# Designs tried in a protein design run: peptides against a protein of PDB entry 6GMG. Part 175

Target 1, 331 residues: chain A of PDB entry 6GMG
Amino acid sequence: DSDDRVTPPAEPLDRMPDPYRPSYGRAETVVNNYIRKWQQVYSHRDGRKQQMTEEQREWLSYGCVGVTWVNSGQYPTNRLAFASFDEDRFKNELKNGRPRSGETRAEFEGRVAKESFDEEKGFQRAREVASVMNRALENAHDESAYLDNLKKELANGNDALRNEDARSPFYSALRNTPSFKERNGGNHDPSRMKAVIYSKHFWSGQDRSSSADKRKYGDPDAFRPAPGTGLVDMSRDRNIPRSPTSPGEGFVNFDYGWFGAQTEADADKTVWTHGNHYHAPNGSLGAMHVYESKFRNWSEGYSDFDRGAYVITFIPKSWNTAPDKVKQGWP

## One batch from the design tools (peptide; made by RFdiffusion4, then SolubleMPNN)

Design b2_p13_4_s3 (from b2_p13_4, 5 letters changed)
Fold by OpenDDE base, seed 2:
Structure b2_p13_4_s3 (fold): chain B 331 residues (1-331), chain A 13 residues (1-13)
Amino acid sequence: as target 1 above (331 residues)
Amino acid sequence: SLPPLGPQAVIPP
């Protein structure tokens, strides 16, 4: 936590954004200009533009998580998370590979585990599940109907998710979404909601009771997806960053990227919106910047992280924070 | 208590 975080000021509803600039293959702008774009493009409720509220601006000021927070309507809980892990690759590399020069055994195992995750396949699984959920939502006017539809869809596809417990985040996610219950949101009508996706990058070695090596180089066994479902148990994610390996070294706690509900079939062409850090215009960090990245740049992540999860949540269809098409940058 | 703040991410070249 830093006391130098500042809430960005309000932007007039009719103020147009300044052009984004190219930065590291991404479209970049300062947070205040993102607010302007957000108001023009994403703020619509029932087709009407809205000024970003002080509360929403406060959320946004938190950085990357703030971007997801503003667009999803709630702070990320990360309960319904998916990933893809190649177990055969992992086992084979551990068996036949060896540490690089200067690499410890723990570092080697952590690296091999990281490399055994497939971000694209994880994203595809989340999109597949979101599609199933959206079909289940379409004509369901109460939660019971939604759940029945969902079970039928899963059965038809022979999806392992059909075997999840009724209390699983998979089945409880909708009812636990605040906007589902809001009068101007779903109003308890599933057909007014749609599934959306965001991603979180984080560190696997978060267990304080584990070895220092796992905290420094990763826990090869942590946060793996369950076979068949692709579900990741995120209950042990406490936003603990990677431990430093040398004096003065520090790592970031997490990174969030907002995808929403884009219909672009090519994963490489999808746009992910994220922030660099919390907004501290008068501090050492400076003003928050917002990036719109293609999937390639998003999925690469940072050395700070060795896990990527793709999370499903829900928003009202009346919101325009998750349009079918997202245009990168401005204009 | 407040939620955790965002990262101090440096975009790699």
Scores: peptide ipSAE 0.313, ipTM 0.826, DockQ to the pose 0.103
Fold by OpenDDE base, seed 4:
Structure b2_p13_4_s3 (fold): chain B 331 residues (1-331), chain A 13 residues (1-13)
Amino acid sequence: as target 1 above (331 residues)
Amino acid sequence: SLPPLGPQAVIPP
């Protein structure tokens, strides 16, 4: 129901962006100005600056998912997702805790489940796995070599991911990446690719056959990571928003944040790029704005969401959409 | 406080 979505116009290749403005502890700008920044900083292919194409501008217009889309080169499939959940905390809080004043049992359980996820540990797990994958990629010139390297790396670290099925999203992710197969991308050479990370915030209570309470307050058992691996089964995520708890209340479907491949060791100093909504300059929503947030502000999320996942995908090393260092705002 | 958040578009099925 985004009929009022509009593709932002092209920006001249050499047009410099206007300064970003501080907004809620984040750097904010309108989507057109982000395109200008993107062309100056992130557009490079093989070291050559490029104008954002009409197709890329159309992707971007989708909102936060568009930011991830344009930088990753494909619509997010979310198949290789990680999170961290403290099962002991969850059980202990359910046993020893109590609902707040006016809080229903279902609301209490949903809240406790949400609070039992650790966004920082989830992000750390994704970074750990991405690092392992990058080591496996760096000297592999075919997929077989990559997979062999990956298994060796996992064995050396005694990582439970070594036991995943060969058809799992973990092992199949590279071969299923379109840019890996492109002549000007990976050209079927793993050593030309690198792992990148984005994050998705979403609602757990998406099962329409479940109770209304789960849809309103969350499903405490949904989208938990597997023990040992940290993998989250995202197959039941259908972009369904939280159900209203009162008349007139509405919630957003999801939120995506782009991290890429920053090398900053301090998670709190990492920068996450995301959009506020799809671009509708002539509609009630207005023009899309792009935010660059530090991890603290990104990981905080919204009440619209009770789950966060950190997803790994791949891009060619020749792209500059995931640089080692990301500067917040402009200049 | 958080900045305003609106709906995000999805690819039609």
Scores: peptide ipSAE 0.413, ipTM 0.919, DockQ to the pose 0.846
Fold by OpenDDE base, seed 5:
Structure b2_p13_4_s3 (fold): chain B 331 residues (1-331), chain A 13 residues (1-13)
Amino acid sequence: as target 1 above (331 residues)
Amino acid sequence: SLPPLGPQAVIPP
């Protein structure tokens, strides 16, 4: 389904980007122009500007996931994911609410489940955990020291994550990060790494053995966060889109948004970078466009998706793909 | 209002 995908051409390192344009309350540009911005703003390794490599341009061409891929340095594994779900709201609405006119019971339950997730609280949880991890990374020069620091931090905060198994994605995330082991990356030194965040929107009704109603309207019980930790089991996410509810209807497989490590305390002012589709300049889809959205516009999502997760991974501090401050658009 | 959204590519397993 991506046979017409094309790798964007190289852009000269010194080429400045054209202005972004406002689009649906977001800043928008074509992928080639994003490469220009990326080279000027995000490409730095050890303070030196770099041209986006052919490999990185190929990653980027995959669409929204490509934006996260090029900035995180690896294809998203989504193993360390967080969300917030209001169980009381869900139960109360199911008990006291009723389907809207023309709404089936399955559609009602799926909608109520979707509405019981809180994107802002999910994002806040991920930021909280990332902060704890960053403190644990500081002054830790081997993995053992990092893990000891992490356990200590969690104990001090009485965080339920302290009870996770040693084999949990939470504790294994750093060691499983390729850039941590790279000589020009972390070089096996945790203090050279930092936690970063991206988000994924996806469909809950992915089980092909489940009812058609769950595939069409959502699975109310799927991809809920564990109580206390906020961890979401993403093992059953297979990038399967929502099933059509009417003839000719089609849904998108997923949406990724890159946040990085912004320090803006107000969630509403944070900037999320994402792509509209894979790059197919000679195909029916056309050229890939990149959007920079504020949190409100990102978290709103699409009807294609009923789940949002906020995922933590790691990058070397020497990379500038996750700066403290992100400016929306250009200039 | 939302901008148009199209399919995103996935790496081969």
Scores: peptide ipSAE 0.403, ipTM 0.917, DockQ to the pose 0.848
Fold by OpenDDE base, seed 3:
Structure b2_p13_4_s3 (fold): chain B 331 residues (1-331), chain A 13 residues (1-13)
Amino acid sequence: as target 1 above (331 residues)
Amino acid sequence: SLPPLGPQAVIPP
């Protein structure tokens, strides 16, 4: 419940950020200071700095999802999601592995499934696909040209995505992006858009019709990527948190991390921006803090989550919310 | 160690 959520106040456009502080191996700052950084670094439209609007500040106040929302320009739909799952490892560990002392069978299976996901490979798959999409966008001045280019690129790479249905989120993602249709955005010109990436951590055991064990320890079969494509069906993700395993235990609904379109080839050096909770300065949660994490710290996630997906969406090239290089912290 | 994580707000469906 976010009844105590508050929209952060406006920051003057010329206000420079205070230094970020090191925290848990990350760069940390309060939300208002992130707004200052955002205005200096990420706010540019057609090369001009912009003050974060009241609407954008309201989006940001939602927490980690707000960081992705402000930078992507839309609330995450998570329709074009990728992951990597080692099926052989999973099967082998289930067959030959043993539950730890005190670990139930369901807990063991949930853990083994979680450990069978490879976050780095999932991220790399998303980057690969984003690169293909960007090539398809470059000289396409209408959606038809984009789709034709995309199919050609996929065919050249013998990518299984070439077999996806035309109605698949993979092919429909661009047309379903509001900023693509906006006059001051893409204006229906694919060449004015670029692919960007964010990540979502969430719980697999969200099916209320399933066993209590799956809700507590994870559903080993849920949210696996399709073989060959790496696509994850996110339709069953309803932001339901992990069920408590002991009295008084509670888990967070999800976590989002913004990557954008960084060109850093080393995954470990990429920067992920995320928030700790929705902004409630007058509530028990307190003010929202924003973290900039390296990939290792982001990808490790929390025990609240047993799935990670890497999602592709699109923004106008005129926006600077997804620069090629992201500097961690301030200055 | 991980920084504290709290609930994230969602928009109505």
Scores: peptide ipSAE 0.416, ipTM 0.920, DockQ to the pose 0.838

Design b2_p13_4_s4 (from b2_p13_4, 7 letters changed)
Fold by OpenDDE base, seed 3:
Structure b2_p13_4_s4 (fold): chain B 331 residues (1-331), chain A 13 residues (1-13)
Amino acid sequence: as target 1 above (331 residues)
Amino acid sequence: SRPPLGPQAEIPP
């Protein structure tokens, strides 16, 4: 229940951020200080700094998803998601491995499935696809031209995505982006848009009709990427958290990390921005904190989650919420 | 180690 959620107050546009602090190998700050940084660094529309609006501050107050929300301009739909899963490793470990001491068979299978995902390869796949999309966007002045370019690019690379249905989230993602249709956004001009990436961590065992063991320890067969494309069917993700395995145990619904469109080739040097919880300064949770993590710390995730997906969406090129270079902390 | 993680708010689907 988020009834104690509060919208952070406005920050003056000229207010400089206070220094971030090191925390668990990350750069950390309170949400209001992130707003200050955001206004100085990420708020630009057509080269002009903007004060974060009340609406945007309200979005941000939602927590980690709020960070992605304010930077992408829309609540995440997670429709165009990628991951990498090593099927051979999974099969081999199930066949030749054994449960650890005290580990149930279901727990073992869930763990093996989790460990068979490769976060770095999943991220790499998303970046590859985003690059293809960006090339398709560059000279396209209508959606038809974009789609034609995209198909040509995929054909040239012999990419399995070329076989996706026209109604697939892969081809419909641009037209379903609100900022693409906005007059002050893309104005229906693909060349004004760019692909951006965020990540979601979530629980696989969300099927209420499945066994309790799957809800507790994961569903080894759920949310796997399709071979060749890397696409993950996210339609069954309902933000249902992991079921408790012991009395008093509770798990978080999800975690989101914002990457944007960084050009850093080394995945380990990329910066991911995320929030610890929704903003409740007068509640037990306290004020929201924002973290800027390197990929290692982001991709490690939490025991709350056994799936990671890397999602592509689009923003106008006139926005500076996804710059080529992101610096951790302040200054 | 990881920083503490709490519940994240969401809008209805």
Scores: peptide ipSAE 0.524, ipTM 0.946, DockQ to the pose 0.807
Fold by OpenDDE base, seed 2:
Formats: structure tokens, sequence, C-alpha cells
Structure b2_p13_4_s4 (fold): chain B 331 residues (1-331), chain A 13 residues (1-13)
């Protein structure tokens, strides 16, 4: 329930941010100050700084998903998601490992599954695919040209994505992007768009028809990437949090981190922007805070989640919400 | 260590 959610007020376009503060190895600020930074750094449309609109501020107030929402221009659909799962590691640990003292079999299996995901490889796969997409977009002036370019690129790399159906999220993602169709966005011109990346952390044990143990400790078989492609079927993700394992315990529904289109080759040096909760300045949660984390801190996640996916979407190149370089904090 | 995490708002599917 987010009944106490409040839209942050407008910030003057010329207002500079206050300094971010170090917090848990991250750069942290209150949402209002992030709006100031956003207006100075990320708001540019066709090179012109913009004030964050009321609609955008409302999106932002949703929390971590709001950070991704305001920067991507749309509510996350999570359809084009990637991850990396080490099947051999999983099988080996299940076979040769044993539950820890006091650990149930279900807890053991859930933990082993979680540990079999490689966040760095998942991120790298998404970056690889985004790069391929960007090359396909570069000289394509209609969707058909884009798709043809994409198929050629995939064939050249012998990428398993070349075998995806034409209706696959992989091929349909661009045409399903609202900003692609907008006159002031892509205007149906792929060459005006670029691929961007965000990440979602969530719980695997969301199937209400499954065992209680899977809901508490994770579903080892859920949300695995397809071999070869790395695609994750996100259709069963309904933002259902982890079930409590003890009385009074509660878990968060999800966490989103915005990466955009940073060109930093070292994954560990990439910056991820995320929010701690929805904005409730008059409620018990308090004001929303925005964090800028390096990949290490982002990818570690929380015990609330046992899955991480890296999602590709598209924004107009005229937007500056996904610059090549992101500076952590302020100044 | 991680900063405290609270509930995130969502739109209905």
Amino acid sequence: as target 1 above (331 residues)
Amino acid sequence: SRPPLGPQAEIPP
C-alpha cells in the first residue's frame, strides 16, 4: 500500500544540488535534491535543460522504480530481461553440498540457486545485447531495416538470439516503446533511439500454487535464463515479495537500479541509481532517498531478493537520462 | 552493509 505517497514539489531549474553524502559506501541524497541533480545533468532534451514535470515527479515518487521510470520515460515492463545462471555449479552444489546446521532442504536449495546466478555475467550479457542493438539502430530509418540489421549482427556473432521468434520481446521491444512512436522522440526512426539498461531485484518464490517452502526460501527453478540467449521469462513476476520465515518478518516487493548507457568498460566502476522506498514525507517511511551505487554494492542486493535481471529498453538519443559517463554523487 | 530498504510503490498490472 502506498496511500501515503506524495509527489515531490517542483525544484527551480537553476537550483544547484546540495552535496551528496556518503552512506554505506554509496552516494546518498534526498529525493528533492536528486531532482535538482537530474535537472542539471539528465534533464536535457535536444541539449536543453528541462525542469522535471509534475508527471515525472509523480513517477519518481514511486521509489526505486520511479528512478527507472523517470529516466526511461515509461513504467518498466521488464520484458527484455537477461541473467546468467551456472547450471553446472547448481547441480554440483546440490549433489555434493549439504544443508548448513539448522538449514532446511528447501532453504538449502533456494540458497544454492541464488548463488548460482552471476550478476556480473548477467550484466555483461545485457551490455553485449544492447551494443548489438545500438549498432542495428544506427543506420536504420524504419523498423524493418532495424530488424534486418539486428538479424545480421546476431548472425555474425552466431548469437542464439537470432533464433527468437519475431514476436519475441527481443524483436518487439523497440516497436513497443512509446517514445519510439512519439513525434518528439524516435518518430518511428530507429536511428533516433538507443538501448539502455536497468536492473530489477525480485523474489523467485512468487507462485501461490507452489509449496510454502518455495515462497519462503525461493523457487530454484523459477526465473532462470534460457540457455544461449540469457533471456529470462518475466511473465510470472507479479511483484510478490518473499514470504516471512518468522513471525513479524516482512520483505520488500522489488528493487530497481538505473544504469542507462554508460560506456565504462569496467563493470565495477559503473554507477547504479536507485531509491530506498516510495516518497512518504508525512508517513512512517519518511522522505525518499536516492542512492548512487557502484556495481558491487548494487549487485549484492538484499535478502529480500534471490533474482537479479538486467533489462533492456530504449530512449530517444535526444534525451540525456543515459549519458556515456555518470558521476557518482555531487559535486 | 546496506542502507535500509522499504516498500516500493507500483502501478496495478
Scores: peptide ipSAE 0.523, ipTM 0.947, DockQ to the pose 0.808
Fold by OpenDDE base, seed 1:
Structure b2_p13_4_s4 (fold): chain B 331 residues (1-331), chain A 13 residues (1-13)
Amino acid sequence: as target 1 above (331 residues)
Amino acid sequence: SRPPLGPQAEIPP
């Protein structure tokens, strides 16, 4: 329940942010101060600095998903998601490994499945695909040209995505992006758009018809990437949190991290922006805080989640919400 | 170590 959620107040356009503080190896600030940074660094449309609108501030107040929402321009649909899963490692560990002391079989299988995902390879796959898409967008002035370019690029790279159905989220992602169709956005011109990346952490054991053990310890077979493409079917993700294993235990619904379109080649040096909870300054949760994490700290996740996905969407090139370089903290 | 994480708001799918 987010009944105590509050929209952060407007910040003057020229107000400079206060310094971020180090927190758990991350740069941390209160949401109001992030708005100040956002206005100075990320708000530019066609080179003009913009005040964060009331609508955008309301989106931001949703928490981690709000950070992605404000920067991507739309609520995440998560349709074009990538991950990497080591099937051989998973099978080998199940066969030759043993539960830890006090660990149930279901808990063991859930843990082994979680550990068989490679976050770095998943991120690398998403970046690879985003790069291919950006090349396809570069000189395409209609969707047909974009799709032709995309197919050509995939064929040249011998990428398994070339075999996806024309109705696949992979090929339909651009046309389904609201900002692509907007006059002041893409205006139906693919060359005005660029691919961007965000990440979602979530729970695998969301099927209410499954065993209680899967809901408590994870579903080892759920949300695995397809071989060759790395695509994850996210259709069964309904933001259902992990089930408690003991009385009084509770888990968070999801976590989102914004990457955008950073060009830093070293994954470990990339910056991920996320929020700790929805903004409730007058409630028990308190004010929302925004974190800027390096990839290591982002990809570690929480015990609340056993899946991670790296999602591609699109924004207009005229937006500065996904710059080539992101500086952690302030100044 | 990780900072505390609380509930995130969502819109209906």
Scores: peptide ipSAE 0.522, ipTM 0.947, DockQ to the pose 0.794
Fold by OpenDDE base, seed 4:
Structure b2_p13_4_s4 (fold): chain B 331 residues (1-331), chain A 13 residues (1-13)
Amino acid sequence: as target 1 above (331 residues)
Amino acid sequence: SRPPLGPQAEIPP
């Protein structure tokens, strides 16, 4: 029940952040202090600092999804998602591997499936596609020009995405982005937009009609990327958490991490921004904390989740929510 | 070790 969620108060525009603290190999701060950092670093529209609006503060209060929401400008739709899955590894481990002591067959299969995903390759695929999209956007002044450029780029790279249907999330993603249509955003000009990336961790065993074992230990066949494209069908993701395996056990619904458009070539040096839970300063959860993690710590995830997807969306180039370089913590 | 993770709010469908 998110009934105890509270919108963080406004922070003065010129208020500098307090130092972040190291926590579990990450930079950590309370949500109010993140707002201060955000206003100093990420709030810029056309080069001018902006105070985080009440609406944006409300979005942020949702937790990790709020971090992605405030920086992307829209609630995540997760339509254009990428992952990497090693089919050969999966088949080989199922055939030649054995359950651990006390591990059920279903638990073994779920674990093997989870381990067959490569987070780094999934992230790299998303970055590759985002780069192609950015090239297609650069000199396109209408959607038709963008789509033509995109098709040409894909053809030049012999990318399987060139075979996607025109109605696919891949080709429709830009036109379905609210900020693309905004006068102070893209104003229907693709060249004013750039591709950005966020990640979602979630549970595969969400089908209520499936076996209890799949809900508890994962569905090995769910949310696999399509061969060649790396696209993941996210339509069945309903934010249903993992089912308890023991009495009193509970799992979290999802985790979102914001990457944006960092240019750091080394994946391990990229910074991911995420929240620990929704903001409930007067509730049992307490105040929301924001973490800035390196890729290793982000991609490791939690036992709550057995899937990771890397999602592409778009923001106006005039926004500074996705800078080329992200500095971890403060100062 | 990982930081404690709690429930995230979501927009109702």
Scores: peptide ipSAE 0.523, ipTM 0.947, DockQ to the pose 0.827

